Peptides against a protein of PDB entry 5EIB. Designs and how they scored, part 197

Target 1, 366 residues: chain A of PDB entry 5EIB
Amino acid sequence: VDLEPGTMDSVRSGPFGQIFRPDNFVFGQSGAGNNWAKGHYTEGAELVDSVLDVVRKESESCDCLQGFQLTHSLGGGTGSGMGTLLISKIREEYPDRIMNTFSVMPSPKVSDTVVEPYNATLSVHQLVENTDETYCIDNEALYDICFRTLKLTTPTYGDLNHLVSATMSGVTTCLRFPGQLNADLRKLAVNMVPFPRLHFFMPGFAPLTSRGSQQYRALTVPELTQQMFDSKNMMAACDPRHGRYLTVAAIFRGRMSMKEVDEQMLNVQNKNSSYFVEWIPNNVKTAVCDIPPRGLKMSATFIGNSTAIQELFKRISEQFTAMFRRKAFLHWYTGEGMDEMEFTEAESNMNDLVSEYQQYQDATAD
Target 2, 366 residues: chain A of PDB entry 5EIB as posed
Amino acid sequence: VDLEPGTMDSVRSGPFGQIFRPDNFVFGQSGAGNNWAKGHYTEGAELVDSVLDVVRKESESCDCLQGFQLTHSLGGGTGSGMGTLLISKIREEYPDRIMNTFSVMPSPKVSDTVVEPYNATLSVHQLVENTDETYSIDNEALYDICFRTLKLTTPTYGDLNHLVSATMSGVTTCLRFPGQLNADLRKLAVNMVPFPRLHFFMPGFAPLTSRGSQQYRALTVPELTQQMFDSKNMMAACDPRHGRYLTVAAIFRGRMSMKEVDEQMLNVQNKNSSYFVEWIPNNVKTAVCDIPPRGLKMSATFIGNSTAIQELFKRISEQFTAMFRRKAFLHWYTGEGMDEMEFTEAESNMNDLVSEYQQYQDATAD

## One batch from the design tools (peptide; made by RFdiffusion4, then SolubleMPNN)

Design b2_p20_7_s2 (from b2_p20_7, 7 letters changed)
Fold by OpenDDE base, seed 4:
Structure b2_p20_7_s2 (fold): chain B 366 residues (1-366), chain A 20 residues (1-20)
Amino acid sequence: as target 1 above (366 residues)
Amino acid sequence: MLTATKDKARAAALIARQRA
């Protein structure tokens, strides 16, 4: 789905364009112009029914519908505005199905789009209420990984999207291969989400290695485990050491010793025990899949529900507040039928979420 | 504001459901 035809043509002409049904390409002509309100109330609202018709058709063809997975950006107008509209409409029609998202957070390091903090804040407001689980894929973190870890002097969207694809492949491993932990979306939510509003995940991937170092790097379970828990490998720009893990899932892929994995996972938990809440027993889950990702002998994927995710929301909130106090660019949103009160409500709800994470961070075992 | 105590009880109930 897109409000611009050019993106859809690129997908259709791409190496995997033929895996999608032609009738499932739904697109507009005008685009959202990086405006959440165009995506949510005008251009996106005109297209949403056509998308819902496709969603219904595909849902009816499922033998057992678990839920929905949306991949979208929160900085643009289509992914943010229309994406959150779709989530709302799908939630209304399928209230008993899991809503999962891969939500790409904006960064000034990646995009010069000035209104991204508005689009992100308005989107987070919707995601808090209408999703069951959200993977926070932060362009800030992706850029920093590309620049610092991968040693790319000028990261491209292609480089960032490669990290996104590796992460998405990792976190969905248990859904795609039988006999794994969290084998369905509902079990994942039950294991990872102790409180309904606290459903924002910090993903991470290992190995992350620069092209020049790939040939010389041994891939071992201890190295994967150490790198997976390193803040520099997080796909969200948060330091886990500034918060506490509520829940963690680790997914190892490739041929390895389960015993060695369990030993290394126990060791990393013990070394980092101060960064876990003590009142959630057995809050770290581990899975091992014998099938490695393409091009690697082994990998590890991290899913963290951490109170440190508040750092991401604080960053967006600070950027939002700096613009909103000046009423900068608001006329582009109000001109599409949006009220200024919706901005204040979205900011308030995101700040409430930050406060909620902080309360759980400070909670001790009695 | 859910008090930390109510939230611990919810967490405990969720954990109990995961074990069943």
Scores: peptide ipSAE 0.012, ipTM 0.401, DockQ to the pose 0.028
Fold by OpenDDE base, seed 1:
Structure b2_p20_7_s2 (fold): chain B 366 residues (1-366), chain A 20 residues (1-20)
Amino acid sequence: as target 1 above (366 residues)
Amino acid sequence: MLTATKDKARAAALIARQRA
């Protein structure tokens, strides 16, 4: 789905374009112009019914519909505005199904789009209310990984998207291979989401190795485990050491010893015990899939529900507040029928989310 | 809180304005 035809043409002409049904390409002509309001209320609202018709058709063809997965950006107009409209509409029609998102967070390091903080804040407001699971894929973190860890001097969208694809493949492993931990979206939510609003995950993927260092790095369970828990390896720009993990899932892929995995996972938890809440028992889950990802002998994927994720939301909030206090660019949204009150409500809800994370960070077992 | 009802009403009003 897109409000622009060019992105759909790129997907259709791409190496995997044939895996999608032609009738499942739903697109507009005018785009959203990086305006959440155009995505949510105008251009996106005109297209949403056509998307819902396709969603219904595909849902009816499922033997066992678990839920929905949306991949979208929060900085643009289509992914943010129309994406959140679509989530709302799907939630209304399928209230008993899981809503999962891969939400790409904007960063000034990656994009010069000035209004991204508005689009992101308005989107987060919708995601808090209408999703069950949201993987926070932060362009800030992706850029930093590409630059610092992968030693790419000038990271491209291709480099960032490679990390996104590896992460998405990792976190969906248990859904794609039967008999694993978190074998369905609902089980994942039960294990990962102790509080309904606190459903924003920091993902991570290992191994991440620069081309120059690949020859010198062994792929071992200890090294994967160590890298997976490293703050520099998080796909969300927050330091887990500044918060506490509510829940963690680790997904190992490849031929390895389950015993070695369990030992290393225990060791890393013990080493980092101060960064876990003590009042959620058995809050770390581990899965091992014998099937490695393409091109790797083994990998580990991390899913963290941490109170440190508030650093990501604080960054967006600070950028939002700096613009909103001056009413900068606001006329582009109000011209699409939005009220200033909607901005204030979205800001408030995101700040409430930050406060909720802080409350559970400070909570003790006593 | 933006309710789904408010969103629908606004979307409908905006669509109506674009068609006018």
Scores: peptide ipSAE 0.006, ipTM 0.348, DockQ to the pose 0.041
Fold by OpenDDE base, seed 5:
Structure b2_p20_7_s2 (fold): chain B 366 residues (1-366), chain A 20 residues (1-20)
Amino acid sequence: as target 1 above (366 residues)
Amino acid sequence: MLTATKDKARAAALIARQRA
């Protein structure tokens, strides 16, 4: 789905364009112009019914519909505005199904789009209320991984998207291969989300290896475990050491010893015990799938529900507040039918979310 | 074609900021 036809043409002409049904390409003509309000109230609202018709058709063809997965950006207009409109409409029609998102967070280090803080804040407000699980993917973190860890001198969107695809493949492993932990979206939510609003995850992937060192690196369970918990491997621009893990899931792939995995997972928890809440028992879950990812002997994917995610929301909030106090660019949103009150509500809800994360970070076992 | 050009311009701007 896109509000611009050129995106659909690019996907269709791409190496995997033929895997999608032609009738499942729904697109507009005008785009959102990086405006959340165009995505949510005008251009997106004109297209949403056509998307819902496709969603219904595909849902009816499922033997067992678990839920929905949306991949979108929060800095743009289409992914943010129309994406959150779609989430709302799907939630209304399928209230008992899981809503999962892969949400790309904007960073001023990665984009020059001035209104990204508005688009992100308005989107986060919708995601807090209408999603069950949100993987937070930060373009800044992806860039830093590409530059520092992968030793790419000039990271491209292709390089960033490769990390996103590896992570998406990792976190969906248990859904695609029977007999694993978190075998469905609802079980994942039950294990990962102790409080309904605190459903924003920090994803990570291992191994991350530069092309120059790949030939010399032995992939071992200890190395995967160490790298997976390293702050430099987080795909959200937050340091887990500045918060506490509420819950963690680790998904190992490849032929390895379950005993060795359990030993290394216990060791990493013990070494990092100060970074876990003590009042949630058994808050680390581990899965092992014997099927490695393509091109690797083994991998590990990390899913962290950490109070450190508040650093991401604080960053967005600070940028939002700086613009909103001056009413900068607001006329572009109000001209599309938005009220200024919606900005205030979105800011308030995001600040409440930050306060909730801080409260649970500071909570002790009574 | 247009998406590739926007992505290339954004990628170039990103690279320029890190070299600065």
Scores: peptide ipSAE 0.000, ipTM 0.366, DockQ to the pose 0.019; fails the geometry check
Fold by OpenDDE base, seed 2:
Structure b2_p20_7_s2 (fold): chain B 366 residues (1-366), chain A 20 residues (1-20)
Amino acid sequence: as target 1 above (366 residues)
Amino acid sequence: MLTATKDKARAAALIARQRA
């Protein structure tokens, strides 16, 4: 789905374009112009019914519909505005299905689009209310991984999208291969989301391999475990050491000893015990899939529900506030039918979410 | 600043590696 035809043409002409049904390409002509309001109330609203018709058709063809997975950006107008409209409409029609998102968070390090903090804040407001599971994929973290860890002097969106793809492949492993922990979206939600509003995940991946680093070091289970819990491997720009894990899932892939995995997972929890809440029992889940990702002998994917995610929301909130206080570009949104109150409500809800994470961070077992 | 054009080529190359 896109409000611009050129994106769909690029996907269709791409190496994987033939995987998708031609009739499932739904697109507009005008784009959203990086405006959430155009995506949500005008251009996106004109297209959403056509998307819902496709969603219904595909849903009817499912033997067992678990839910929906949306991949979108929060900085643009289409992914943010139309994406959240689509989430709302799907939630209305399928209230008993899981809504899962891969939400790409904007960063000034990656894009100079001035209104991204508005689009992100307005989107987060919708995600808090209308999603069950959201993987926070932060362009700032992706950029920092590319630059600092992968030693790419000039990261590109292709480098960032490589990390996104690896992460998405990792977190969906249990959904794609039988006999795994979190084998469905609902089980994942039960294991990862102890409180409904606190459903924003910090993903991570190991090993991080640069393009052209053909030297797939044979990583060991201890090395994978250590890298997976390293803040430098997190796809969200948060330091887990500044918060506490509510829940964690670790997905190992490749031929390895389950005993060794369990030992290393126990060791990392014990070493980092101060960074876990003590009042959620059995809050770390581990899965092992014998099928490695393509090109790797072994990998580990991390999913963390951490109170440190508030650092990401605080960053967006600070950027939002700096623009909103000046009423910068508000006329672009109000001209599409938005009220200034919607901005204030979105800001308030995101700040409430930050406060909720902090409350659970500070909570004791007593 | 990341350029959108370099992004498409790199996305395509990544996709090609997943098919290989």
Scores: peptide ipSAE 0.006, ipTM 0.364, DockQ to the pose 0.015; fails the geometry check

Design b2_p20_7_s3 (from b2_p20_7, 6 letters changed)
Fold by OpenDDE base, seed 3:
Structure b2_p20_7_s3 (fold): chain B 366 residues (1-366), chain A 20 residues (1-20)
Amino acid sequence: as target 1 above (366 residues)
Amino acid sequence: MKTATKDKAAAAAKIAKQQA
């Protein structure tokens, strides 16, 4: 789905374009112009029914519909505005199904779109209420991984999207291969989301290795385990050491010893015990899938529900507040039918979310 | 063609701003 036709042509002409049904390509003509309100109230609202018709048709073809997965950007107008409209409409029609998102967070370092703080804040407001699971993927973190860890001098969107794709493949491993922990979206939510609003995940991936070092690196379970808990491997721009893990899932892929995985996972928890809440017992879950990802002997994917994710929301809130106090660019949103109150409500809800994460960070076992 | 070029140009421009 897109409000621009040219993205659909790129997907169709891509190496995987033929795996998608031609009729499932729904697109507009005008685009959202990086405006959430165009995505949510005007251009996106005109297209949403056509998308919902496809969603219904595909849902009816499912033997067992678990839920929906949306991949979108919160900095743009289409992914943010239309994406959150779709989430709302799908939630209304399928209230008993899991809503899962891969939400790409904007960063001033990686985008020139001035209104990204508005688009992100308005999107987060919708995600808090209408999603069950949200993987926070920060473009800043992806850039830093590409530059610092992968030693890419000039990280491209292709390089960033490769990390996103690896992570998405990792977190969905248990859904795609039978007999695994978190084999369905609901079971993942039950294990990962202790409080309904606190459903924002920090993903990580291992191995992250520079092209020059790949040939010299032995992939071992200890190295994967160490790297997946390293703050530098987090795909959200927050430091897990500044918060506490409410819950963690680790998904290993490849031929490895389950015993060795369990030993290393216990060791990393014990070494990092101060970064976990003590009042959630057995809050680390581990899965092993014998099928490695393409091109790797083994991998590990990390899913962290951490109170440190508040750093991401604080960053967005600070940027939002700086613009909104001056009503900068607001007329572009109000001109599409938004009320100024919706900005205030979205800001409030995001600040409440930050406060909730802080409360649970400071909570002790009584 | 146009979108892939625009994304690549936008990516290149962003990288250039961070290296400056």
Scores: peptide ipSAE 0.000, ipTM 0.433, DockQ to the pose 0.018
Fold by OpenDDE base, seed 1:
Structure b2_p20_7_s3 (fold): chain B 366 residues (1-366), chain A 20 residues (1-20)
Amino acid sequence: as target 1 above (366 residues)
Amino acid sequence: MKTATKDKAAAAAKIAKQQA
């Protein structure tokens, strides 16, 4: 789905374009112009019914519909505005199904789009209410990984998207291969989401190795485990050491000893025990899948529900507040039928979310 | 359209930087 035809043409002409049904390409002509209100109230609202018709058709063809997965950006008008409209409409029609998102967070290091803080804040407001689980994929963290860890002097969207694809493949491993931990979206939510609003995950993927160092690095379970828990390996721009893990899932892939995985996972938890809440017992889950990812002998994927995720929301909130105090660009949103009050409500709800994470960070076992 | 909104945003950001 897109409000611009050129994106769909790029997917269709791509190496995997043939895996999608031609009739499942729903697109507009005008685009959202990086305006959330165009995506949510005007251009996106005109297209949403056509998308819902496809969603219904594909849902009816499922033997066992678990839920929905949306991949979108929060900085752009289509992914943010129309994406959150679509989530709302799907939630209304399928209230008993899991809503999962891969939400790409904007960064001024990656994009010069000035209104991204508005689009992101308005989107987060919708995601808090209408999703069950959201993977926060932060363009700032992806850029920093590409530059610092991968030693790419000029990171491209291709380099960032490679990290996104590796992460998405990692976190969906348990859904795609039978007999794994979190084998369905509901089990994942039950294990990862202790409180309904606190469903924003910090993903990570290992190994992350520069091209020049790949030949010299042995892939071992200890090295994967250490890298997976490193703050520099997180795909959300948050330091886990500034918060506490509510829940963690680790997904190992490849031929390895389950015993060695369990030993290394226990060691890393014990070493980092101060960064876990003590009042959620057995809050770390581990899965091992014998099937490695393509091109790797082994990998590990991290899913963290951490109170440190508030650093990401604080960054967006600070950028939002700086613009909103001056009413900068608001006329582009109000001109599409949006009220200024919706900005204040979205800001408030995101600040409430930050406060909720802080409360659970500071909570002790009674 | 993405270019026009980027160009207006870039122009506004330049004006805001020149007035600070």
Scores: peptide ipSAE 0.006, ipTM 0.429, DockQ to the pose 0.027
Fold by OpenDDE base, seed 2:
Order: structure tokens, then C-alpha cells, then sequence
Structure b2_p20_7_s3 (fold): chain B 366 residues (1-366), chain A 20 residues (1-20)
């Protein structure tokens, strides 16, 4: 789905364009112009019914519909505005199904789009209310990984998208292979989301490999475990050491000893015990899939529900507040039928979310 | 404080139901 035809044409002409049914390409002509309000109330609202018709058709063809997985950006108008409209409409029609998102957080290091803080804040407000699971894929973190870890002097969208694809492949492993822990979206939500509003995950991946790097150094289970818990391997720009893990899932892929994995996972938890909440028993789940990712002998994917994720939301909130106080570009949104109150409500809800994470961070076992 | 304790109990109960 896109409000711009050029993006869809790029997907169709791409190496995977033939995997999708032609009728499942739904697109507009006008684009959202990086405006959430165009995505949510105007251009996106005109297209949403056509998307829902396709969603219904595909849902009816499922033997066992678990839920929905959406991949979208929060910086642009289509992914943010229309993406959250679609989430809302799917939630209304399928209230008993899991809503899972891969939400790409904007960064000034990656994009010069000035209104990204508005689009992100308005989107986060919708995600808090209408999703069950949100993987925070932060362009800030992806850029920093590319630049600092992968030593790419000028990170490209191709480099960032490589990390995104590796992460998405990792976190969906248990859904794609039978007999795994978290084998369905509902079980994942149950294991990862202790409190309904606190459903924002920081993903991490090991090994971090550049696109086209043939030197896949085979990592050991200890090295994978260490890298997976390293803040430098997190796809969200927050330091887990500044917060506490509510829940963790670790997904190992490749032929390895389950015993060695369990030993290393116990060791890393014990070493980092101060970064876990004491009042959630058995809050670390480990899965091992014998099937490695393509091109790797082994990998580890991290899913963290951490109170440190508030750093990401604070960054967006600070940027939002600095613009909103000046009413900068606000007329672009109000001209599409938005009220200034919707901005204040979205800011408030995101600040409430930050406060909730902080409350659980500070919560001692009585 | 009192809200956090209820929420902890709810979280613990939710997690305990997963192990059962």
C-alpha cells in the first residue's frame, strides 16, 4: 500500500515483486507530502476502503488468521497517517486479532523532513491505543550501527533496509517455523507484554553484517549472546542500561547446543541482573531454531520490552515540543481538517507512556 | 505506589498463566 505510485512500481519491478498478487497492490496518485493529516484524513481516507477490501479477501482465505503485521515509517505521511488509519480500521473489524507493527522511527540523521516529529507523535498516539505489539526500528539506531559498527561513511537506505530485513527475519522466526516458543502472535504478546500499553519492543540482531560482506565470521554462542545484549546491536536508540527489562525474548538460529544457549542466557541475565525487573518471574524466554538465516551459519535476535524505550519517545517528544510551541507548519495539518487539540492529545498520551515506563522502572518488589 | 502494586500483581498473574 502506498499513496505514491512510484514506490509500488519499484516493488513490482524489484526481485520480489512477483511474490505478491497484482490485485493486492493498492496505491494512490497524490501522495501524502510528508503530512500525517493527508495520510489519515484525506488522501489516505479515500484509499483505505480499497485496502480493507483486499485485507478482508486475504483474511477470509486464511485457515487460521492470527492477526496482522504492518510495516510502516512514522516520519512520512503515508506510513504514519495512512498506516495508523489502516491499523485503526483493521482493529475495528478484527478486534480479537493481534495487531503487530514494524514501526520505523524517524531521525534527523537520516532525513531532513522537518515535520517528522509531528508525524511520529501522532502515529505513536495511535499505536499506543490500536496495536498489541510494536517493534521500534529506529533510523537513529540503524544509522549509528551503519556508521559506527559497520564503518559505513555514508549509510544508505539500502544499508538501513538490510538491518531492518535481518531484524524482521529474526523476530518472525518463531512464527515461520513449527515447534518454537512464541509460535503465534498471541503467545508472543502474552510473553512480551505484561501491561497492554507497554507493547513497544527494542529489537537487536547479531551478527551485524554489512550487505555484500562475504566474510561471515562464524560467531560462537557466547559471542552471539554478548552481541545480542550489547546496546550497540539494538535497533532502537536507547541504552538498556538506563532502564529495566520487563520482558526479553532471545531467538537463536542455526545448529547449536541448547545447553550452551541456556548457559549463556543464564550468564548474561546474572551479569545484567540490575537491568531486569525482579517482580516479573521468568521474564526471559529463549528459542532455538535449527534453521539459520540465509547466508549465516548462526544468528541471534533480541526482543526487549525495556523501560529504556522511553529515551526514544523523549527524543521525539522534545523535537515535537520545540516545533509545536512555535506552531511551525501546523497550518499544513489544520488545513487537512485536523484540530490543534489532536496534537496536544498525542503529545499527552506519549508523555503518559513515558511516565508509565518510568513508574515500572522505579517499581521495587515490596 | 498503590497502582504500581496492582499492576505488578496483574503482570505476575499474566506471566504465571503463561507457564501453566
Amino acid sequence: as target 1 above (366 residues)
Amino acid sequence: MKTATKDKAAAAAKIAKQQA
Scores: peptide ipSAE 0.000, ipTM 0.308, DockQ to the pose 0.026
Fold by OpenDDE base, seed 4:
Structure b2_p20_7_s3 (fold): chain B 366 residues (1-366), chain A 20 residues (1-20)
Amino acid sequence: as target 1 above (366 residues)
Amino acid sequence: MKTATKDKAAAAAKIAKQQA
């Protein structure tokens, strides 16, 4: 789905364009112009029914519908505005199904789009209420990984999207291969989400290795485990040491000893025990899949529900507040039918979410 | 990498909608 036709042509002409049914390409003509309100109330609202018709048709063809997975950006107008409209409409029609998202957070390091903080804040407000689980894929973190870890002097969207793809492949491993931990979306939610609003995940991937060093690196279970818990390997620009893990899932891929994985996972938990909440027993889950990702002998994917995710929301909130206090660019949103109150409500709800994460961070076992 | 291309496209789309 897109509000621009040119993105669909790129998907169709791509190496995997043939895996999608032609009728499942729903697109507009005008685009959202990086405006959440165009995505949510105007251009996106004109297209949403055509998307819902496709969603219904595909849902009816499922033997057992678990839920929905949306991949979208929060900085643009289409992914943010129309994406959150779709989430709302799908939630209304399928209230008993899991809503999962891969939400790409904006960064001023990656994009010069000035209104991204508005689009992101308005989107987070919708995601808090209408999703069951959200993978926070932060363009700030992706850029920093590309620049610092991968040693790419000029990171491209292709480089960032490669990390996104690796992460998505990692976190969906348990859904794609039988006999794994969190084998369905509902089990993932039950294991990872202790409180309904606290459903924002910090994903991480290992190995992250520069092209020049990749050929010389022996991948080991201890090294994967250490890298997976390193803040530099997180796909969200948060330091886990500034918060506490509520829940963690680790997915190892490749031929390795389960015993060695369990030993290393226990060691990393013990070493980092101060960064876990004490009042959630057995809050770390581990899975091992014998099938490695393409081009790697082994990998580890991390899913963290951490109170440190508040750093990401604080960053967006600070950028939002700096613009909103000046009423900068608001006329572009109000001219599409939005009220200024919707901005205040979205800011409030995101600040409440930050406060909730802080409360659970400060909670001690009695 | 910073991309201003989307902002230019957004500005162009806004101008086009005001002229329509």
Scores: peptide ipSAE 0.011, ipTM 0.448, DockQ to the pose 0.021

